# Designs tried in a protein design run: peptides against a protein of PDB entry 3EFO. Part 218

Target 1, 262 residues: chain A of PDB entry 3EFO
Amino acid sequence: SQLADLYKSCETDALINFFAKSAFKAVLHQPLKVIREILVNQTAHMLACYRKNCASPSAASQLILPDSMKVLPVYMNCLLKNCVLLSRPEISTDERAYQRQLVMTMGVADSQLFFYPQLLPIHTLDVKSTMLPAAVRCSESRLSEEGIFLLANGLHMFLWLGVSSPPELIQGIFNVPSFAHINTDMTLLPEVGNPYSQQLRMIMGIIQQKRPYSMKLTIVKQREQPEMVFRQFLVEDKGLYGGSSYVDFLCCVHKEICQLLN

## One batch from the design tools (peptide; made by RFdiffusion4, then SolubleMPNN)

Design b2_p27_7_s2 (from b2_p27_7 with S2L V5I P10A R14K Y16F F27Y)
Fold by OpenDDE base, seed 4:
Structure b2_p27_7_s2 (fold): chain B 262 residues (1-262), chain A 27 residues (1-27)
Amino acid sequence: as target 1 above (262 residues)
Amino acid sequence: SLPTIVVEHADGSKEFYTPEDYPAPTY
């Protein structure tokens, strides 16, 4: 059917770009609560329509998605949790305005990375490899106290250090003897010159490629107060300001679909 | 209880996930 073909041809990255820009335009004229409700409703309606008209018969307890929309829910949840759509007073007007304007001008690829960051376990870097390490899920559960992770969303780059990060890597990256000696006020990595440092810099360079903005680097130590800023980018987790985890959102979408179809 | 997530492919094949294991974007 034509409808089935439509779902097969759907590009989630384009959709999320569209939804983001539509929502961020709407904030000028509609309450944030309404906008969030509309986004959830639109997600549910799209998937309900698929289930009704395209999907094979399935149990009501199942959430059915076409492959083309496989990652739409996570992006939608990330959009819902963006500061532009949050009514919390802890979010400054300036920050909302800034991010709103940024997203309004983003291309599809940029908005995709912006809403779901790239999180790389760089503690496992192979200095002989030219490939990026495999990204991990943007969740606290995927971090390791023994690990070092690089997070990038096209605007910011974070280097997160576990409290038990290998001293050898700390020395290699920062030229300091221990975790405690790392200066988190620095915004540039020192040019230590060893293979690991060079590899990390290369990786950072690759991530920076084809991005419209030079990403600011923030060094984050686990269990220090600034880590809270970093955790905001772990978008699969529950938001600091009331946003749902990825799991919770999937359940929410499922319930909404059931309400539409039952 | 959590729903089972089913991803349907154009060729008719299906993938099954729990919400906890459901895929996210990779780069």
Scores: peptide ipSAE 0.711, ipTM 0.965, DockQ to the pose 0.864
Fold by OpenDDE base, seed 1:
Structure b2_p27_7_s2 (fold): chain B 262 residues (1-262), chain A 27 residues (1-27)
Amino acid sequence: as target 1 above (262 residues)
Amino acid sequence: SLPTIVVEHADGSKEFYTPEDYPAPTY
């Protein structure tokens, strides 16, 4: 059917770019609460329509998605949790204005990375490999106190270090003997010159390639105050200001679909 | 109770997930 073909040809990255720009334009004319409600309703309606007209018969306890929209929910939740759409006094007008303008100029590939960051386990690097380590889910549950992780969203780059991160890796990256000696005020890694340092620098370079903005590096130590800023980029977790976790949002979408169809 | 998530492919195949293990973007 024509409708089935539409869902098969759907491009999630293009959709999220469209929804983001549409919502951020609407901020000038509509209350934030209304905009968030519209986004949730649009998501539910698209999936309800699929279930009604395209999907195979299934139990009411199941949430059904076409493959083309597999990762649409997580992007939509990230959009809903963006500071531009949050009605919190703790968020400055300048910050909202800045991010709004950035997204309004982003292409499809840029908005993907912006809303769902790349999180890499740097402590697993193979210095003899030319391949990047496999990205992990953007959640605190995927971090390790013994690990070192690199997060990038196209605008910012964070190097997060667990309190028990390997001293040999710390020495390799920073040329200091321990976690306590790491200077978090630095925005550039030192030129240590060993294979591990070179590999990390190569990875950072690859991530920076084809991005429209130069990403500033922030060094983050676990349990220090700046970690709170880093945690805001773990987008699958519950938001600082009450936004849903990825799991909670999936359940919410399922409930809304059921209400539309029953 | 959490829903089971079903992803339907064009060839008719299906993938089943719990919300906790449901896929996210990879780079």
Scores: peptide ipSAE 0.692, ipTM 0.961, DockQ to the pose 0.868
Fold by OpenDDE base, seed 5:
Structure b2_p27_7_s2 (fold): chain B 262 residues (1-262), chain A 27 residues (1-27)
Amino acid sequence: as target 1 above (262 residues)
Amino acid sequence: SLPTIVVEHADGSKEFYTPEDYPAPTY
């Protein structure tokens, strides 16, 4: 059917870009609560339509998605948790305005990375490989105290270090003997010159490629106060200001679909 | 209770997930 073909050809990256720009435009004329409700309803309606008209018969307890929309829910949840759509006094007007303008001008590829960052386990780097390490899920559950992770969203880059990060890697990256000696005020990595350092710099360079803005590097130590900023980019987790986790949002979407169809 | 998530592919194949194990974007 034409409808089935439409869902097969759907591109999540284009959809999230559209929804983001639409929502951020609506901020000027509609209450934020209404905008958030509309976004959830739109998501639920699209999936309800699929279930009704395209999906194979299944139990009501199941949430059914076409492959083309597999990752739409997580992007939508990230959009809903963006500061532009939140009514919190802790969020400055300047920050809202800045992010709003950024997203309004973003292309499809930029908005993908912006809403769901790339999180790389740097401690697993193979210095002999020219490939990027496999990304991990943007959740605290995927971090380890023994690990070092690089996070990038197209605007910011964070290097997160666990409290038990390997001293040899710390030495390789920063040329200091221990975690305690790392200077978090640094915005540039030192040119240590060893293979590991060079590989990390190469990876950072690759990530920076094809991005319209130069990403500022922030060094983050686990259990230090600046880590709170970093955790805001772990978008699958529950938001600081009451936003849903990825799991919670999936359940929410399922509930909305059931309400539409039953 | 958490729903079982079913992803349907164009070829008719299906993938089953728990919400905790449900896929996210990869780059």
Scores: peptide ipSAE 0.712, ipTM 0.965, DockQ to the pose 0.876
Fold by OpenDDE base, seed 2:
Structure b2_p27_7_s2 (fold): chain B 262 residues (1-262), chain A 27 residues (1-27)
Amino acid sequence: as target 1 above (262 residues)
Amino acid sequence: SLPTIVVEHADGSKEFYTPEDYPAPTY
C-alpha cells in the first residue's frame, strides 16, 4: 500500500529535524506545555497509524515500530527534554534563545548529533588502530569510574574522567601524575606527544571534522560540580528537570498508542 | 509490566526488544 511504502521510506533524521524546527518555531506563539504535548501526540499518532494500517497483527502489550522509525522515539524524547521546550526557571532565556536559533539553522546531520550525542570510551583506545572506538549509549549506566569518556554533540565536547581513571592514561593525556592534578579549567589538551595523546587528538579531530562550529572542550571530573552539566547530555537517563528516561518514554508512547486505538 | 518492542523490517523480518535493551542511534 501507499501508506506502507511511506513508512518504509521514512527518514528518522529528517523527521526529528522537522519536528525540532516546528516545535522551536512554535515556541514563539504557543505555551511550552502545549508544544510538548503535541510532540508526544504526533509520535503516538504516527505509530498508531502504522499499527492500524501497516503493521502485522500483534498483541496489545507490544509496541510496534517500522525499522525506518526505530530510533525516532529516543530523538523525540531528547527533543522534549531540550532546554528550549522546558519551562523551568533555572533555564535562562539567553540559553533558550541561543539553542533555539542554532537548531533552527541546523541540517539533518547536525540535528542528529545535537539531540543524541556521541559518547566514546577513550580508555579503551587502541593506539595501533586508526578506527574510532565504538560509541556507548548516552547513559550513566555506561560510564565507569575507571573510565575516560569523550562526549560530543556538535557544539560541545566533554572529556569525562572517572575518579578511578588509570593514572597512566591521565599521564598520557594531561602529563600529570594523577586525577587530582588535572586542571579542569583547561579548554585544550596539552600536546604530550605520546601515542595515546596523539590518538585522542586524532579522534577529537575526526569528530570536529565537517562540523559547522568549533566545539569547546570541557574537562569534567567525576563527582565535581561541572559533572552535573555533563550528565545533562546523557540523554537516555532521566532529565535534570524531570524529563523522561528513554525507557519511560517508550512506555509512555506505548500507552498513548493504546489509548488512540481503543 | 514493560511492553515488548517489535521492529518490523521491510522484508517482513522482525526484531524483538525489551525497553531496556531497545536500540539507540549509533555513529
Scores: peptide ipSAE 0.726, ipTM 0.968, DockQ to the pose 0.879

Design b2_p27_7_s3 (from b2_p27_7, 8 letters changed)
Fold by OpenDDE base, seed 5:
Structure b2_p27_7_s3 (fold): chain B 262 residues (1-262), chain A 27 residues (1-27)
Amino acid sequence: as target 1 above (262 residues)
Amino acid sequence: PAPTIVVEHADGSKEYFTPEDYPGPTY
């Protein structure tokens, strides 16, 4: 059917870009609460339509997603949790204006990375491999005290270090003997010259490629104050300034679909 | 109650997840 073909051809990244720009434009003349409700409603309607017209018969307790939209919910939740759409006094007008303007000019690939950062477990690097490590989910549950992670969203880059990160890797990256010796005020990694350092720099270079802006590097130690800023980019978790976790959002979408169809 | 997440692929195959285990872009 034509409808089935439409869902098969859907590109989530393009759709999210469209929703983001549409919502951010609407901020100028509609209440934020209404905009958020519209986005959730649109998501639910699209998926309800699929369930009604395209999906195989399934139990009402199931949330059915077509393959083309399998990552739509997570990106939609990230959009809903963006500071531009949040009615929180802690968020400055300037910050909202800045991010709004940024997104309004972003292409599809840029907005995708912006809303859902890459989180790479660099402590698992094989120095003999030229491949990027597989990204992990942006959640605290995927971090480890023994790990070192690189996070990038196209605008910012963070290097997060667990309190028990391997001294060998710390030495390899920073040329210091321990976690305590790492200077978090630095914005550039030292050129240590060993294979691990070289590979990390290569990875950072690859991430920086094709990005319109140069990403500033921030070094973050676990359990230090700046970690709170880093945690805001763990978008699958519940937001500090509001918004649902990814899990809660999935449940919300399911409930909305059920209300539409029952 | 939390739903079961079901992804329907073009080839007709289905994958089942709990909300907690359902992946993001890493899928």
Scores: peptide ipSAE 0.741, ipTM 0.970, DockQ to the pose 0.775
Fold by OpenDDE base, seed 4:
Structure b2_p27_7_s3 (fold): chain B 262 residues (1-262), chain A 27 residues (1-27)
Amino acid sequence: as target 1 above (262 residues)
Amino acid sequence: PAPTIVVEHADGSKEYFTPEDYPGPTY
């Protein structure tokens, strides 16, 4: 059917870009609560339509996603949790304005990365490989106290270090003997010159490629106060300022779909 | 209760997930 073909051809990244720009434009003349409700409603309606017209018969307890939209929920949740759409007083007007303007100019690829960062387990690097390590889900549950992770969203780059990060890697990256000696005020990695350092720099370079902005590097130690900033980019977790976890959002979407169809 | 997430592929195959196990873009 024509409708089935439409869902098969759906490009979620383009759709999220559209929704983001539409929502951020609407901020100028609509209440934030209404905008958030519209986004959830649109998500639910699209998926409800699929379930009604395209999906195979399924139990009411199931959330059915077409392959083309399998990542729509996570990106939509990220959009909903963006500071531009949050009414929390902790978020400054300047920050909202800044991010709004940024997203309004972003292409599809940029907005995709912006809303859902790449989180790479750097501690697993193969110095002989030219491939990037496989990204992990942006959640605290995927971090390890023994790990080192690089997070990038096209604007910011974070190097997160677990409290039990391997000393040899710390030495390799920072040329210091231990976690305690790492200076988190630095915004550039030292040129240590060993293969691991070179590989990390190469990876950072690859991530920086094709991005319109130079990403500032922030070094984050686990359990230090600045880690809170880093955690804001773990978009699958519950938001600091009231946004839902990915799990909660999936449940929310399912509930909304059920309400539409039952 | 939490839903079972079902991804329907073009070839008719299905994948099943709990919400906790359902991946993001790393899928």
Scores: peptide ipSAE 0.744, ipTM 0.971, DockQ to the pose 0.775
Fold by OpenDDE base, seed 1:
Order: sequence, then structure tokens, then C-alpha cells
Structure b2_p27_7_s3 (fold): chain B 262 residues (1-262), chain A 27 residues (1-27)
Amino acid sequence: as target 1 above (262 residues)
Amino acid sequence: PAPTIVVEHADGSKEYFTPEDYPGPTY
């Protein structure tokens, strides 16, 4: 059917880019609450239509996603949790305006990375490999006190270090003997010159390639104050300023679909 | 109760997830 073909050809990344720009334009003349409700309703209606017209018969307890939209929920939740759409006094007008303007000019690839960052476990780096480590889900549950992670969203880059990160890696990256000796005020990694340091620098370079903005590096130690800023980019977790976790959003979408169809 | 996430692929195959195990873009 024509409808089935439409869902098969759907490009979620383009759709999210469209929704983001549409919503960020709407903030100029509509209440934020209304905009968020519209986005959720649009998501629910699209998926409800699929369930009704295209999906195989399924139990009411199941949330059915077509392959083409399998990552739509996570990106939609990230959009809903963006500071531009949150009604919180803690978010400055300047920050809202800045991010709004940035997203309004972003292409599909830029917005994709912006809304869902890459989180790379660099403590697993193979210095003999030219491949990037596989990204992990942006959640605290995927971090390890023994690990070192690189996070990038196209605008910012964070190097997160667990309190029990390997001293040999710390020395390899920073040329200091321990976690306590790491200077978090630095915005550039030292050129230590060993294979691990060179590999990390190469990875950072690859991530920076073809990005419209130069990403400033922030060094983050676990359990120090700056980690709070880093945690805001763990987009699958519950947001500090009222955003839902990915799990909660999936449940919410399911509930809305059920209400539309029953 | 939390739903079971069902992804329907073009070839007719299905994958099942709990919400907690359902991946993001790393899928």
C-alpha cells in the first residue's frame, strides 16, 4: 500500500531535523507546553497510524515500531528535553536564544549528533586499530568508575574520567601519576607522544572532522562539580530540569497510542 | 505496566525488547 511504502521510506533523521526546526520556530508565538504536547501527539499519531494500518496484529501491551522509526522515540525525547523547549527559570534567555539559532541552521547530520551525543569508551582503545570504539548509550548506567569516556555532540567535547580509572592510562594521556594530579582547567591534551595518546588525539580529530564548529575540550573528573554539566548530556537519563528518561518516554508514547486506538 | 517494544523489520522479522534494554542510535 501507499501508506506502507511511506513508512518504509521514512528517514527519521530528516524528520527529527524538521520537527526541531518547526518547534524552535513555534516558540516565538506559542507556549512551550503546547509545543511539547504537539510533538508528543505527532509522534503518537504517526505510530498509531502504523499500528492501525501497517503493523501485524499485536497485543495491546506492545509498543510497535517500524524499522524506519526505530530510533524516532529517542531523538524525539532528546528534542523535548532541549533547553529551548523547557519551561524552567534556571535556563537563561541567552542560552535558549543561542541554542535555538544553532539548531535552526543545522543540517540533518548536525542535528542528529547534537540531540544524541556520541559516547565512546576510550579506555578500551586498541592502539593498533584504526577503528573508533563502538559508542555506548548515553546513560550513567553505561559509565564505569574504572573507565574513561569521550563525549561529543558537535559543539562540546568532554573527557570523563572515573575515580578508579587506570593510572597507566592517566599517565598515557596526561603524563601525571594519578587521577588526583589531573588538571581539569586544561582545554587541550598534552602531546605525550606515546601510542595511546596519539590514538586518542586521532579519535578526537576524526570526531572533529566535517563538523561546522570547533569543539572545546572539557576534562571532567567523576564526583567533582563539573560532572553535573557533563551529566546533562547523558540524554537517556532523567533530565535535571523536568525531562523524562528514555524509558519513561517509551511508556508515555505507548500510553498515548493506546488512548488513540481504544 | 511497561510495554514490550517490538520492532518490525522490512523482511517481516521482529525484535523484542524491554524498555530498559531498548537501544538508542547505537541500535
Scores: peptide ipSAE 0.744, ipTM 0.971, DockQ to the pose 0.781
Fold by OpenDDE base, seed 2:
Structure b2_p27_7_s3 (fold): chain B 262 residues (1-262), chain A 27 residues (1-27)
Amino acid sequence: as target 1 above (262 residues)
Amino acid sequence: PAPTIVVEHADGSKEYFTPEDYPGPTY
């Protein structure tokens, strides 16, 4: 059917870009609560339509996603959790305005990275490989106290260090003997010159390449105060300012679809 | 109860996930 073909050809990244810009435009004229409700409803309606008209018969307990939209829920949740759409007094008007303007000018690729950051396990680097480490899911569950992770969203870059991160890697990256000696006020990595340091710098360079903005580097130690800022970019987790986890959002979408079809 | 996530691929194959195990863009 024509409808089935439409879903097969759907480009979720473009769709999210469209929804983001539409929502951020609507902020000027509609209450944030209404905008969020519309986004959830749109998501539910699209998936309900697929279930009704295109999907194979399935149990009511199942959330059915076409392949073309398999990442729609996660990006939609990230959009909903963006500061522009959150009604929290802790978020300044200036920050909202800034991010709104940024997204309004973003292309599809930039918006993807912006809403869902890359999280790379740097402690697993193979100095003999020229490939980027495989990204892990943006969740605290994917971090480890023994690990070192690089997070980037096109605007910010974070280097997160676990409290038990290997001293040899710390020495390799920072040229200091231990975790305690790392200066978190630095915004640039030192030129240590060993293969590991060079590889990390290369990776950072690749990530920065073709991005419209220079990403400021923030060094984050686990269990220190600045880690709270870093955790806000773990978008699959529950947000600090009331946003749902990815799991909760999937359940929410499923519930809405069921309500539409019953 | 939490739903089972079912991805229907173009070739007709299906993948099943718990919400906790369902990946994001790293899929």
Scores: peptide ipSAE 0.745, ipTM 0.971, DockQ to the pose 0.791

Design b2_p27_7_s4 (from b2_p27_7 with S2L V5I P10S R14K Y17F F27Y)
Fold by OpenDDE base, seed 5:
Structure b2_p27_7_s4 (fold): chain B 262 residues (1-262), chain A 27 residues (1-27)
Amino acid sequence: as target 1 above (262 residues)
Amino acid sequence: SLPTIVVEHSDGSKEYFTPEDYPAPTY
């Protein structure tokens, strides 16, 4: 059917770009609460329509998505949790204005990375491989005290180090003997020259490619104060200002779909 | 209760996920 074909051809990244710009334009004329409700309703309606007209019969306890939209919910949740759409006094007007303008000018690829950062397990690097390591979900649950992770959203780059990260990797990256010796005031990695260091630099270079802005590097040690800033980019978790976790949002969407169809 | 996530592919195959093992966006 034409409808089935439409869902198969759906491009989630384009949809997110559209919804983001639409919502951020609407903030000038509509209450934030209304905008958030519209976004949730639109998501639920799209998926309800799929369930009704395209999906195979399934239990009511299941949330059904076409493959083309499998990552739509997480992106929508990230959009909903953006400071532009939050009514919190802790968020400055300047920050809202800045992020609004950024997104309004972003292309599809830029907005995709902006709303859902790329989080890479650097401690698992194969120095013989030219491939990027497989990204992990942007959640604290995917971090490990023994790990080193690189996060990038097109504007910022973070290198997060667990308190028990391997000393050999620390030495490979920073040329220091231990976690305690890492200088977090650094914005550039030293040119150590070993294969691991070179591979990491290559990865950072690849991530930087095709991005309109040069990403500033921030080195973050686990359990230090700057980690709080880093955690704000773990977008699948609950937001600092009361935003829903990805799990909570999935439940919300599922409930809305059920209400529409039952 | 958390829903089971069902992803339907164009070939008719289905994948089942919990939120904990649900695929992340890739670039």
Scores: peptide ipSAE 0.693, ipTM 0.961, DockQ to the pose 0.779
Fold by OpenDDE base, seed 4:
Structure b2_p27_7_s4 (fold): chain B 262 residues (1-262), chain A 27 residues (1-27)
Amino acid sequence: as target 1 above (262 residues)
Amino acid sequence: SLPTIVVEHSDGSKEYFTPEDYPAPTY
């Protein structure tokens, strides 16, 4: 059917870009609560329509998605948890305005990375490889106290270090003897010059490629107060200001679909 | 209980996930 073909041709990255810009435009004339409700409603309606008209018969207990929209829910949840759409007083008006304006000018690729960051396990780097390490899920559950992770969303870059990060890697990256000696006020990695440092810098360079903005680097130590800023970008987790986890959102979407169809 | 997530592919194949294991974007 024509409708089935439409779903097959759907590009989630383009959709989320559209939804983001539409929502951020709506902020100017609609309450944030309404905007969030509309986004959830639109998500549910799209998937309900698919289930009703395109999907194979399935149990009501199942959430059915076409492959083309597989990652739409996570992006939508990330959009819903963006500071622009949150009315919490803890969020600066300037920050909302800044991010709103940025997203309004973002292309599809930029907004995709912005809403769901790239999180790389740097501690697994193969110095002999020119390939980026496989990204991990943006969740605290995927971090390791023994690990070092690089997170990038096109605007910010974070280097997160576990409390038990290997001293050898710390030495290799920062030229200091231990975790405690790392200066988190630095915004640039030192030119240590060893292969590991060079590889990390290369990876950072690759991530920076084709990005319109130079990403500021923030060094984050696990269990220090600034880590809370980093955790904000672990978008699959529950938000600091009332946002849902990815799992919770999937359940929410399923519930809404069921309500629409039953 | 958590729903089972089913991803339907154009060739008719299906993938099944728990919400906890459901895929997210990779770069």
Scores: peptide ipSAE 0.703, ipTM 0.963, DockQ to the pose 0.867
Fold by OpenDDE base, seed 1:
Structure b2_p27_7_s4 (fold): chain B 262 residues (1-262), chain A 27 residues (1-27)
Amino acid sequence: as target 1 above (262 residues)
Amino acid sequence: SLPTIVVEHSDGSKEYFTPEDYPAPTY
């Protein structure tokens, strides 16, 4: 059917770019609460239509998605939790205006990375390999106190260090003897010159490639104040200002679909 | 109770996930 073909040809990255720009334009004319409700309703209606017209028969306890829309829910939840769409006094007007303007000019590839960052376990680097480490889910549950992680969203780059990060890696990256000696005010890694340092710099360079903006590096120590800023980019977790976790959002979407169809 | 997530592929195959293990974007 024509409808089935439509879902098969769906490009999630293009959809989220469209929804983001549409929502951010609507901010000028409509209440934020209404915009958020529309986005959730649109998501539910799209998936309800698929279930009704395209999907195989299944139990009501199941949430069914076509492969083409597999990652649409997580992007939609990230959009809903963006500061531009939140009605919180803690968020400055300047920050809202800045992010709104940035997204309005983003291409499809840029908006993907912006809404769902890349999180890499740097402590697992193989200095003999030219391959990037496999990205992990953007959640605190995927971090470890013994690990070092690099997060990038196209605008910012964070190097997060666990309190129990390996001293040899700290020495390799920063040329200091311990975690306590790391200077978090630096925005550039030192030129240490060992294979591990060179590999990390190469990875950072690869991530920076094809991005329209130069990403500023922020060094983050676990359990220090700046970690709070870093945690906001772990988009699968519950938002600081009451936004849903990824799991909670999936459940919410499922309930709304059931309500539409039953 | 959490729903089971079913991803339907164009070839008719299906994948089943819990919400906790459900896929996310990779780069």
Scores: peptide ipSAE 0.688, ipTM 0.961, DockQ to the pose 0.865
Fold by OpenDDE base, seed 2:
Structure b2_p27_7_s4 (fold): chain B 262 residues (1-262), chain A 27 residues (1-27)
Amino acid sequence: as target 1 above (262 residues)
Amino acid sequence: SLPTIVVEHSDGSKEYFTPEDYPAPTY
């Protein structure tokens, strides 16, 4: 059917870009609560329509998505948790305005990375490989106290270090003997010159490539105050200001679809 | 209880996930 073909041809990255820009434009004329509700409703309606008209018969306990929209829910949840759409007083007007303007000018590829960052386990680097390490899910559950992770969203780059990160890696990256010696005020990694350092710099370079803005590097130590900022980019987790986790949002969408169809 | 997530592919094949293991974007 024409409708089935439409869903098959759907591009989630383009959709999220569209929804983001539409929502951020609407901020000027509609209450944030209404905008958030509209986004949830739009997501539910799209998937309800698929279930009703395109999907194979399935149990009511199942959430059905076409492959083309597989990651739409997570992007939508990230959009809902963006500071532009949050009514929390802790978020400054300037920050809202800044991010709003940024997203309004973003292309499809940029908005993808912006809403769902790339999180790389740097501690697993194979210095003999030229390939990027496999990204992990943007969740605290994927971090480890023994690990070192690089997060990038196209605007910011974070190097997160677990409290028990290997001293040899710390030495390799920072040329200091231990976690305690790392200076988090630095925004550039030292030119240590060993294979591990060179590979990390290469990875950072690859991530920076084709990005419209130079990403500022922030060094983050686990359990220090700046880690709270870093955790805001773990978008699959519950938001700092009350946003849903990815799992909770999936359940929410499922419930909404059921309500629409029952 | 949590829903089972079913992803339907264009060729008619299906993948099943728990919400905890449901796919996210990869780069």
Scores: peptide ipSAE 0.695, ipTM 0.962, DockQ to the pose 0.873

